# Ledger of designs, part 80: peptides against a protein of PDB entry 5H65

Target 1, 294 residues: chain A of PDB entry 5H65
Amino acid sequence: QYLERTPLCAILKQKAPQQYRIRAKLRSYKPRRLFQSVKLHCPKCHLLQEVPHEGDLDIIFQDGATKTPDVKLQNTSLYDSKIWTTKNQKGRKVAVHFVKNNGILPLSNECLLLIEGGTLSEICKLSNKFNSVIPVRSGHEDLELLDLSAPFLIQGTIHHYGCKQCSSLRSIQNLNSLVDKTSWIPSSVAEALGIVPLQYVFVMTFTLDDGTGVLEAYLMDSDKFFQIPASEVLMDDDLQKSVDMIMDMFCPPGIKIDAYPWLECFIKSYNVTNGTDNQICYQIFDTTVAEDVI

## One batch from the design tools (peptide; aimed at target 1 K82 F98 P106)

Design b2_p28_6_s4 (made by RFdiffusion4, then SolubleMPNN; from b2_p28_6 with S1K E7K N8K E9K T13E N17K E24D)
Fold by OpenDDE base, seed 1:
Structure b2_p28_6_s4 (fold): chain B 294 residues (1-294), chain A 28 residues (1-28)
Amino acid sequence: as target 1 above (294 residues)
Amino acid sequence: KEEEEEKKKKLNEERFKEYTEIVDEILS
């Protein structure tokens, strides 16, 4: 995509909506903490929400563990089941259902687990031994997803979340509609269960300065800007370090802005109405920093 | 056909045993 470079002073005088190519320095950005910049975004209702913290998940799974697995829902054509009584002080009942493919259990790295009553720690450990884990509960006639406030699918180190507003949950037996019960593609699982999956996004506000003017630009990006997936960054120290290094490069602490590198990026203006006040806002789009460093 | 079904059953039992042992290690 090509646009002629426009100075910020000119942009600030123009009506929205418009698209611009700019060259500016990153004077500052917020939030400063990376974990605060990662959000969940619904592609349908466009709601932004926080990624649940470990403590939040602990509470949800603790509440789930107070429920007793229904013995009548064990061992269906879809899965083989076993119930454990934990040896801890609580003596929890934990049901694990191993999902079959074509009538037999697949390899462990292909196997989906449905778990009732597990803790976050246990679920995470299981997700490292098997393909993926879905936290579930016993419904009236079938297993059901535990809670959309928790991940509907944990696959490796990735927690997949669904939108409460847009999802119409279906029971676990709807996984039968999946022809391949070994790969467990998150979008396919979501579709089978009536879930609208949320997307991990970086959400930041950049203060840009090109010497002619200053404007704030909003960044909402999943994997293009940093060339790092927002879905993976929270669980990978190396990726976090990479993002931090990039931000420190553009906005080094303790250094005068005159020494900052130039950032080339695309921004689009748009109108926002707040009561009687009409504001023009700006959003970064179609920008990759690795390719735009000058 | 019966022989094939028996083979499937045996394989399933073996994997179930293995997987439950893995879970047991984590839950214990």
Scores: peptide ipSAE 0.706, ipTM 0.964, DockQ to the pose 0.883
OpenDDE base, seeds 2, 3, 4, 5: peptide ipSAE 0.705, 0.706, 0.705, 0.706; ipTM 0.963, 0.963, 0.963, 0.963

Design b2_p28_7 (made by RFdiffusion4)
Pose (drawn by RFdiffusion4):
Structure b2_p28_7 (pose): chain A 289 residues (1-273, 279-294), chain P 28 residues (1-28)
Amino acid sequence: QYLERTPLCAILKQKAPQQYRIRAKLRSYKPRRLFQSVKLHCPKCHLLQEVPHEGDLDIIFQDGATKTPDVKLQNTSLYDSKIWTTKNQKGRKVAVHFVKNNGILPLSNECLLLIEGGTLSEICKLSNKFNSVIPVRSGHEDLELLDLSAPFLIQGTIHHYGCKQCSSLRSIQNLNSLVDKTSWIPSSVAEALGIVPLQYVFVMTFTLDDGTGVLEAYLMDSDKFFQIPASEVLMDDDLQKSVDMIMDMFCPPGIKIDAYPWLECFIKSYNVTQICYQIFDTTVAEDVI
Amino acid sequence: SESLENKLKAKTPYEPHEYLDIVEEILS
């Protein structure tokens, strides 16, 4: 009834901060390599970070495999422990600690594992069969998180990361403070270990063109615009294909802008200290499947 | 989230006596 759209030339003449409903074509976008759009964002210090690569994580886990699990930290009231020996793996030993709920191991899909000396591949397989996995190492007096460069929790396809600057790391026994040992809410796990969780976000720069003007608008969201979780997409081939198709739909390579579909959206202007623009309250996924 | 919770509940609920075998198969 009152759906009206503001041309871009009118927006460029106005001061910030304001909000606009617009319709424009996606002339171009960055990043050209879409996997680079997935960033980690700390809600406490507002820093933006890269997600560690497989090679980065492999280095951490292989380095963890050189250390011997400490027998003194095995079989507590918090967890049962099991050590596996290996052959042709530089004498590696793998310790898996099964976390108990009130002195009783829960069902596998509710059971959290702590693992010393495991590979990324093994941890991912364990994450399918069990509730979740925390990479750990034998500290002086207790089990401790392996490294904040690696995920503090792998749950399903989501690798949860914490902020190195904002976190004050606590040892594993502090998991006793969790209300139960079956729900394993990632924010609750992070609080018990003194970790400030990072948030996954898609970060992209859109060049919008409606024929009256041109404008650069940022995309920064976790799951609204694509209806694809940024927290899952790097570990899910289907979600990656969906992002590829949506961006190929709005901005196909090689063909002209005349043939592109229109992008209906809101944008908000703001002062940085020049005026910048950002997409908000917008989803392409409700009308596109 | 609700989606994650549903995915976790959809996993096979293995009993504890099967855990060591499951882990051993993964580590082999």

Design b2_p28_7_s1 (made by RFdiffusion4, then SolubleMPNN; from b2_p28_7, 13 letters changed)
Fold by OpenDDE base, seed 2:
Structure b2_p28_7_s1 (fold): chain B 294 residues (1-294), chain A 28 residues (1-28)
Amino acid sequence: as target 1 above (294 residues)
Amino acid sequence: SSALEEKRRSKEPYPPEKYDEIVSEILS
């Protein structure tokens, strides 16, 4: 993957597509706030989506809580079921289905829960005690995923989402096809349920300057650039601080660009057609930022 | 390994006999 370093002024004169290795200063970047840079990306249709906020999820789960669990769908070969009635004014009925491994309930760290009627807070608390949680609803013949606008799988503090456009949802009994019912790998769960999983990505625009020219490059990266997973950063303050520190290192506030460190990265050019207008754009790829100043 | 994997490995497991108690504490 070795490429000769090319100055920006030379790159700006060349046609796309091409790949380059560059050394430049990060003049500026957008968005400035980390939480605004984290998006969900579909690997199939390539649509970028916003990560749902807690308020959005609250609404979905509140609506789900108004539905009554179907008694006929409880206690199958796949799971054991129990119903709780809350003591609040509404008297919500919450169904929790404990997924079995070969007919036996596993330890909590290997146990998947299916939940009907739980709130976001309750689901999050459960995900901290068990391996994973899937929000579900009672379908006509089987349990079904509640809503792709909500996570299809919550594992620890990570919310896994699916693409509404590309997914063809299958009923929950399709989890029987999984050979391993202990680790609950998100991709395996998604495959079993007909879900195209969305990928957490950092989405940013870098303005790069090497003294010969200025170039805007697009960054869409899941875990390589910062060596921090985009999927974990929103729920971890320490990871957020680390990303902020990295960005502040390359683009320190309050000082002139002459004092900025050099950034080495790979960029690729590509053509974009907007009507009759042809434009060359640039994207950062296969790049990990150094931990020290170059 | 990811932060998630490390957290999962350190999680204390509960036996099925404790499930009702754990869920009840959360839902009540």
Scores: peptide ipSAE 0.603, ipTM 0.861, DockQ to the pose 0.691
OpenDDE base, seeds 1, 3, 4, 5: peptide ipSAE 0.603, 0.603, 0.603, 0.603; ipTM 0.861, 0.860, 0.861, 0.860; seeds 4, 5 fail the geometry check

Design b2_p28_7_s2 (made by RFdiffusion4, then SolubleMPNN; from b2_p28_7, 12 letters changed)
Fold by OpenDDE base, seed 3:
Structure b2_p28_7_s2 (fold): chain B 294 residues (1-294), chain A 28 residues (1-28)
Amino acid sequence: as target 1 above (294 residues)
Amino acid sequence: SEKLREKRASKEPYEPSKYDEIVSEILS
């Protein structure tokens, strides 16, 4: 924040990389739909991925439900197991493994469930009753994570995903390495299972105009810009409404840009090479917008 | 969409003896 405000016209003439403080109006932004702006980002390989849609998850869990739980893997020192046969015409067998702490079953708010054969709906319902849920399948010698295309951990309404490229999956018994089997911190679970967790991020392109010039700035932020976690926004209508309100405030529909509020932010320039073509791009950083900004 | 419609439920601790009942209800 030591930077003096620089007009966009001056910035557009300078080489990258540099950092700037700017004051500009948000002429437009893309994508316009919030759910399209939320992505998954790997902190290691930096790959951006789409958040799987419910339909995608339904397919994964449906496929998982076609597999029969292995009786030999039930009831270990780590977990107690019970099998249910659903009442529907399909008669699916669902295995639920209740993870124990030092051989003792914890309270529901501290209990991790491992599930074979559950639907998304069932898993979500269970995650609201217990601490967290891991979708699993029967491996050759141990339970294993079902699929990295699905959440490796569902805690409350948050779906935690892992990077397929960077993860080297380990069997479920590696959860034994966790000293505390009550809190089930996502990062700790990920580490135990050899998963590189993905991060939810808002990904947007802002067209900024301060009257001297216009530039596009890239926004990739997890929770600072809106002061709303990208990891929670898709599952919370109120948070979605808040983000929409913020964006409508800065870019109100049906109003001329002259009446738009000013946005104070930091941007950094960087070079991007596309073949022989060198381009300068801009990214918003270290910026928090307040809902009461006029 | 379940994601858009589902509200966060308050988690109350249940006794372990009730776990089977809870799961049974959900999987019915």
Scores: peptide ipSAE 0.549, ipTM 0.779, DockQ to the pose 0.361
OpenDDE base, seeds 1, 2, 4, 5: peptide ipSAE 0.547, 0.545, 0.545, 0.537; ipTM 0.778, 0.776, 0.777, 0.777; seed 2 fails the geometry check

Design b2_p28_7_s3 (made by RFdiffusion4, then SolubleMPNN; from b2_p28_7, 14 letters changed)
Fold by OpenDDE base, seed 2:
Structure b2_p28_7_s3 (fold): chain B 294 residues (1-294), chain A 28 residues (1-28)
Amino acid sequence: as target 1 above (294 residues)
Amino acid sequence: SSALEKRRKSKEPLKPEEYDKVVSEILS
């Protein structure tokens, strides 16, 4: 798409909604800490949620470990089950269900694990050895997802979350409906289990200044702006450093704004009602910083 | 080194017959 560049002073006088191409300097941004800028976004209800911290997950899985796996739910056509008793002082019962493909256990890189009673650490270790892991619990008639406050699917280092508001959970046997039981595509798993998957997004507020005016623009982006997936950044130090470097490039600390690089981006205006006050807000869209440095 | 250890180092996928051992090691 192409739009003529519009100065901020002109934009600030116009009614919403409109789209603009701008060239401005990033005077400042919030939040400053990367981990605070990564959120979970529901594509249906549009709620923003915090990414659960390790401590939050520990609590959830500790609670899950207090529940005893139901023997009657073990060893179905979908999965083979085994119970372990940990050797630590707690002696937890952990059930691991190895999902089969057409009645046959696949290689680990294609194998989904369902786990009852595992700790976060154990689950993460398992997810590094197998294709993916789903934390589950014993329901009345079937295994069920443990808790939507925890990941419904862990693949490698990626935690996939679902929206509590929009999801209508179905039991684990609904995984039988999947044609492909080897790749375990998160969206397919979510659909089978009645989960609306959340999207990792960067959420930031930019203060932009082009010398004619100043405006704040909202950024909500999953992977385009930085060309770095928000879903991976929290678990990858190199990606974190890359984002930090990008932000430092546009908004270098201890340097005067006159020396800042120019940022070219697209912004759209929209109306927001705050009580009795109607205000115009701005959002960055369809922008990649790597391509838009002047 | 055992065959299992070699596969882990080479990032080769586990066979089903190796699952119990690997899971046991993690859950120990």
Scores: peptide ipSAE 0.625, ipTM 0.839, DockQ to the pose 0.306
OpenDDE base, seeds 1, 3, 4, 5: peptide ipSAE 0.604, 0.611, 0.611, 0.611; ipTM 0.860, 0.859, 0.859, 0.857; seeds 3, 5 fail the geometry check

Design b2_p28_7_s4 (made by RFdiffusion4, then SolubleMPNN; from b2_p28_7, 13 letters changed)
Fold by OpenDDE base, seed 2:
Structure b2_p28_7_s4 (fold): chain B 294 residues (1-294), chain A 28 residues (1-28)
Amino acid sequence: as target 1 above (294 residues)
Amino acid sequence: SSALEARRASKEPYKPEEYDKIVSEILS
């Protein structure tokens, strides 16, 4: 675990792959806007994708609302169902399925909702009153996940997404396989439904300078670097401010680099081959900087 | 996450007999 510090000039001369401990100043970083650095990452296929915007989700849920819930799929051993008809001009049908635990409806903080025809706004409001919400649709023989382009699980203010490429979706009755039907752990829900969950990650490129050399290092991290979950930062203004403060501390605007604080971190080198060109790249790993901001 | 759990734990849970009212307020 322990590595001696290596100057950047020495690292730049070495072949990959290797691991290093460095002490350098953060000359610059990109992207500058925090929301642009938050991505979704598949741990299986390693695809990076953008977090869907509210507008994107609105469209998906609007399309879902045009479908009529199948009466045959209501009120199973797994859930109790109720249908609401909105009093708007369209008379939208919304089905809410309250998941039971051992045949009994639990308290709201332990209750999972399955919803057909809800809007994003309605779903978000419900997720603040109940443990979790899964947007679903009526399948041929069972309820099914609505769309992997939308969250498969909304828990509080957190949207959980799945990988379209790697997931093999199973019907909603597979939730019966869960031993614990109270906490609704996202990974357990995903496993039951055949979903490969995507991970929220901070994706940034750091330009590091220790006076001996300059090196660009890639940061892809979920919650270690800032000690702030990437999954929560988009929905919490205070967390956003905290991340911004950390970045401003290491890379203060309007100040010369000579006055920048030193950043200690671990980086690993790796080879990237683009045709005939072989390039050595660097990635930050196992590094926490939040402790320096206390 | 721990932060999410803390926020949820701070709220008094609703009983099943209250569900219809809660959902109706949101959907209607």
Scores: peptide ipSAE 0.574, ipTM 0.889, DockQ to the pose 0.709
OpenDDE base, seeds 1, 3, 4, 5: peptide ipSAE 0.551, 0.558, 0.566, 0.571; ipTM 0.878, 0.871, 0.888, 0.886; seeds 1, 5 fail the geometry check

Design b2_p28_8 (made by RFdiffusion4)
Pose (drawn by RFdiffusion4):
Parts: C-alpha cells; sequence; structure tokens
Structure b2_p28_8 (pose): chain A 289 residues (1-273, 279-294), chain P 28 residues (1-28)
C-alpha cells in the first residue's frame, strides 16, 4: 500500500544517520573468495577476527598429542576417564573424559566429552556421536582448555570460539557449576570456563547500483540475510553451495548488469567519526529458495 | 586398549554404553 523506494542519488545528497528502503542491482561485491566473508566478532570488545584454518588447528592438536595425560586428573566425580594407546603415532595417548550428570553418564547425545591428544578429524567424528567435545590438556592441578586459538566447544557442525582479549580462563572443574550436564548450552559452557564467546558473522561489501547512483553498503549478520547460519557454513558443504548460488544469482560473473535481478532491501547510513551504509532488516531468502 | 584415528569415536561410544549400564545397575 505505501511501498516506496528511495533512489540512490537522493540518498547520497543527505546527511547521516538515516534509514532507507531501496531497490538496486548488485553491480559487484567483495570478497571474491566467499569463504573470507565468515568472520568472528566479539560482542564485548567489538574486534573482528579470522576463523582459524584447518592447518592452524592441526598444529594445535598435534602439539597437544606430544603431552602425556596426567593420571592424577582421571576419574573424578565430574567425569569418567579412559586412555587409549596408539601404534605408529609417535607414542601418542588419547584421553577421553565422559562428563557425568549427578554421578551418572547420560545418553551419548546428551554426553559431553573432554579430550586430550585427539586430532581435529577424531574430534569431528566424536561430535557426531556425542553431544559435544571440549579439547583439553593436563594442567598442574586440573584439566584446562587446550588453547583458545582452537575451539572451546565443538557441538554438531558449530566450532565455538572465545575472545583471547576479553576471556579470563577457568579450569575444567568449574563445569560443575552448570545447571545440568545434558543440555550443554554453548553460552553456559563459556560462562563456566570464563570465556567470552565470539559470534560468527557474514561480512561483505556490496556495490549497489540502481542507475541513478552507486553506493557501497556493508553486510554484517549471522543468519538473517541468507537464512544460512554463519556459525555452521564453514563446516557444511550444502550451506556453502547455497551461499555460492545466492551470490551467483544476484551478481553472476561475466554477464552484464542489465540482466541481474533487483535486490530489495533497507540500508542505514551512519557517521564513522565520511558516511558509510549498511544493510539491515533484509533477507533475500524469504522470496528465493 | 588400543585405537587408531579411524575408530576412536566407535570405541568411545562402546565404552560409554558399558560404563553407563554399570552405573545404572549400581544405582538400582
Amino acid sequence: QYLERTPLCAILKQKAPQQYRIRAKLRSYKPRRLFQSVKLHCPKCHLLQEVPHEGDLDIIFQDGATKTPDVKLQNTSLYDSKIWTTKNQKGRKVAVHFVKNNGILPLSNECLLLIEGGTLSEICKLSNKFNSVIPVRSGHEDLELLDLSAPFLIQGTIHHYGCKQCSSLRSIQNLNSLVDKTSWIPSSVAEALGIVPLQYVFVMTFTLDDGTGVLEAYLMDSDKFFQIPASEVLMDDDLQKSVDMIMDMFCPPGIKIDAYPWLECFIKSYNVTQICYQIFDTTVAEDVI
Amino acid sequence: DEVTEDDLADKALEYHEERRQQQLEELE
């Protein structure tokens, strides 16, 4: 009834901060390599960080495999422990600690594992069969998180990371403070260990063109615009293909802008200290499947 | 017990099922 659209030439003449409903074609976008759009964002210090690569994580987990699990930290009231020996793996030993709920192990899909000396591949397989996995190491008096460079919790396909700057790391026994040992809410796990969780976000720069003007608008969201969770996409091939197809739909490589579809969206202007623009309250996924 | 990189998850699951059953019997 009252759906009207503001041309880009009119927006460029106005001061910030304001909000606009627009219709424009995606002339171009960054990043060209779409996997680089997935960033980690700390809600406390507002820093933006790269997600660690497989090679980075492999270094951490292999380095963890050189340390021997401490027998003194095995079989507590919090967890049962089991050590597996290995062959042809530089004498590696793997410790898996099964977290109990009121002195009883829960079903595997509700059971959290703590693991010393495991590989990324093994941790990912364990995450399929169990509720979740925390990489750990034998500290002086207690089990401790392996490294904040690695995920503090792997749950399903989501690798949860914490902020090194904002976190004040606590040892594993502090998991006793959790209300139950079956739900394993990631924010609750992070609070018990003194970790400030990082948030996954898609971060992209769109160049919008409606024929009246040209404008650069940022995309920064977790799951609204694509209806694809940023927290799952780096570990899910289908979700990656969906992002590829949506961006290929709005900005196909090689063909002209005349043939592109229109992008209906809101944008908000704001002062940085020059005026910048950002997409908000917008999804391409509701009308596109 | 011994394990490889390909079977650790199955062994952990089997071990969990056995230990959980023992703890339920003791509780009864």

Design b2_p28_8_s1 (made by RFdiffusion4, then SolubleMPNN; from b2_p28_8, 10 letters changed)
Fold by OpenDDE base, seed 4:
Structure b2_p28_8_s1 (fold): chain B 294 residues (1-294), chain A 28 residues (1-28)
Amino acid sequence: as target 1 above (294 residues)
Amino acid sequence: METTEEDLADKALEELEERREEQLKKLK
């Protein structure tokens, strides 16, 4: 898209909503720590949620492991089951269910696992050997998703989360509705289980200064701004370093703002009304730093 | 059967492979 460049001083005087192209320096940004800037966003209710930490997941799976798998729910038309007992954890029962494709067990790289009583470590290791893993628990009549506070689907190092507010969970047998039981597309799995999938997003506040004025702009972006997926950054040290390098480039430590590079970006203004208070806010959109650095 | 946290993933893979082999035998 094409917009003429507008100075910040002019923008600050205009009513919302409007779209602008700007050229400004990034005076500062928050949060400073990358892990604090990655959130989960619901596309329906628009709530922002924190990405669960490893410690949080450990607790959830520990709690799940206190419940024994129901023997009556083993081996259905949908899946074949195996139960193991741990040697060193008071005989913890772990049930692994191998989901079948039309009654046939697929190859490991095409196989979805349902797991009861597994630890985070076990689940992560499984996700590296199989197509996908879903943490589940024994319900009254069927297996059910363990907890939406944990991933509903793990593929490799990617944890897929669902919205607690918007989801209406269905039992695991609803996976039967999927025609393709080999690729395990997250959105398809979510739909089958009544889950509204959350989206990983970078959430930051930029203080922008072009010498004529200063404004704060909100950034909520999944993969365009940094050209790095928010869904992968927390699990990849190299990607984290890349983001840090980009931010250091815009805001070099120990250097005066006069030496900062110029950032070209698009911002949109919008009204925020809370009671009698009306404020104009700004959001960065359709911007890629690799293309907009001058 | 018993397992450890470290071995579970490998055992699960072995289990799948064994069951797949059994399936192939039944199809012949």
Scores: peptide ipSAE 0.676, ipTM 0.956, DockQ to the pose 0.845
OpenDDE base, seeds 1, 2, 3, 5: peptide ipSAE 0.675, 0.673, 0.674, 0.673; ipTM 0.956, 0.956, 0.956, 0.956

Design b2_p28_8_s2 (made by RFdiffusion4, then SolubleMPNN; from b2_p28_8, 12 letters changed)
Fold by OpenDDE base, seed 4:
Structure b2_p28_8_s2 (fold): chain B 294 residues (1-294), chain A 28 residues (1-28)
Amino acid sequence: as target 1 above (294 residues)
Amino acid sequence: METTDEDLADKALETLEEERKKQLEKAK
């Protein structure tokens, strides 16, 4: 993709939609805090959602733990089951279902666990020892996903979420449709269970100034802009620091804008209707700051 | 079986390994 640079003053006078290459300084941005900029985005309905906090998940899993596993749903062709009773918390029962591959239990690094009644802490520990973990509950005739407000799949430190609006949940036995029950690709799991997976995205508003004009541009990006996955940044302090450093570099505090570095990026204009008013908005796309800074 | 929250993951892993071994032996 090649476009000639266009000054902001010219862009501001043009009709939408159009694509531009610009060179501008980042006067300011919002939100200022990184954790506020990481959202979940549905590729289907385009709804933006907040990433659930640990406290939110604790509540969900505590509520789930009040439901007793159905013994009739244990040990199917799909999974082998074990039930433990905790020594604390009034003897809470936890059911762990080990998903089999062609009727045989796989290695831990290939094994998907279905868990009933587990706490967030327990689930996290399990996810570090097994390939993946799905929080589930006992349904009427089969295990079912616990709650789309919680992750439908946990792999290591990555929490995969689904869209409540767009998903049509199917029971856990639909995992049988997967030919390979060892890799547990999130998209495949989602498809089998009728889940529309949400995408982690950085969501920011940039105020850009090239000396000829000022405009606000919207950033919604998963991993290209910072070359850091939005899905990992919340769980990695080093990645958080990296993003902060990048933003501080482009928009250093206590320094005049004249000393700011230039940001080269692509923006597209689009029309937004607010009642009877038509407004032109701008969005950053196909931009990597590590590559496009001069 | 009883366990603590702290060792659940370890117990699960142990269980998997033991049961897997049994299944593989039967498959021979």
Scores: peptide ipSAE 0.645, ipTM 0.933, DockQ to the pose 0.862
OpenDDE base, seeds 1, 2, 3, 5: peptide ipSAE 0.643, 0.641, 0.645, 0.643; ipTM 0.923, 0.920, 0.918, 0.918

Design b2_p28_8_s3 (made by RFdiffusion4, then SolubleMPNN; from b2_p28_8, 12 letters changed)
Fold by OpenDDE base, seed 4:
Structure b2_p28_8_s3 (fold): chain B 294 residues (1-294), chain A 28 residues (1-28)
Amino acid sequence: as target 1 above (294 residues)
Amino acid sequence: METTDEDLADKALEELEKRREEQLKKAE
C-alpha cells in the first residue's frame, strides 16, 4: 500500500473513513506506564480486557486446589499421571499428567503437563522445566480446563488466555486430535480445546504533531509497531526496557518537541458516534517504528 | 508421596525421567 504523505492539517478537514500516510512528531502518549498499555484482545468479539494480575490467578488456583483429583481419570492413553500430597495446606492433592505422544512419554522440553490442584508458584516453576502447562480440573468424564480466567496454556513465562465469551470448551481428550504432540503450538491447543485465544496488544494513544496540526491516534498492535511481542513484554525486563527506549527516543523528556525525531506511520480515520456527538477518530496501522525514523 | 511447592517441579521432572527410562527398558 503506497499512500502519499498528507499533512495533518489537511487530514483534520477530511471526512472519515480514510487512510493516510503521515510524518509527524510524537508530542505525547498515554498511558505512560508500559504495563498499563498491555491488554488482551479477542479477535472475534473484539473485547479488550486487562491482563489478570498475580493475585487474581492465586485466587483461581487456590479455588481449584480445593477440588480433589478424580482417580478414575488418571492414566489414560493420552497421559500418565502422578499424584502428590503436600506437606502443608491440609494435605492438598496435586495431580500432574504427562501427555504422551503416540503412547510415548516425550522429553521434558517437549512434554505438555496437565496439572490439577497446583498453585501459581508451582505452575510457574513447572513451566520452566517442561514445554507447556495446562491448568485442569476433573470433570464428569474427563479432565477439563480449569478456568478461562486463568491461562489455558503456559509456556515458559508466557501466559496464553482465552475468551470466555467466544470459547466453547471441549474436554482435554480432544488434544488427541493434534498430530504433533511435541511443539504444542498455542493456536493448535486452543483449537483442539474449543478456545478462542486472546491476543496481547499494546494499547496507546499518541498525540501527533507535524507542525501543521495536532491529532490523537489510537494504537492497538501486538508485535509490529515495536517489533516486540506484547505477549512477552510483561515478563521480560529487557523487552520492557527496549519499549521504553523506543518511546523515549520519539518522545524524550525534558527536550523541546522541535528536537524530536520524525515518525512516519499510517493512520486511518473512522467515525464515532456518542449520543448526539459525532467525531472522527484515528488509528495507527501497519506501522513499524524501527524502520520509520527520519 | 509428600512434597512442597518448592519441590514439585523437580519431583515432576524426576518422575518423567524415571518413567522414560522404564519406557525405554520395555521397548528393548
Scores: peptide ipSAE 0.643, ipTM 0.912, DockQ to the pose 0.830
OpenDDE base, seeds 1, 2, 3, 5: peptide ipSAE 0.643, 0.642, 0.643, 0.643; ipTM 0.911, 0.912, 0.911, 0.912

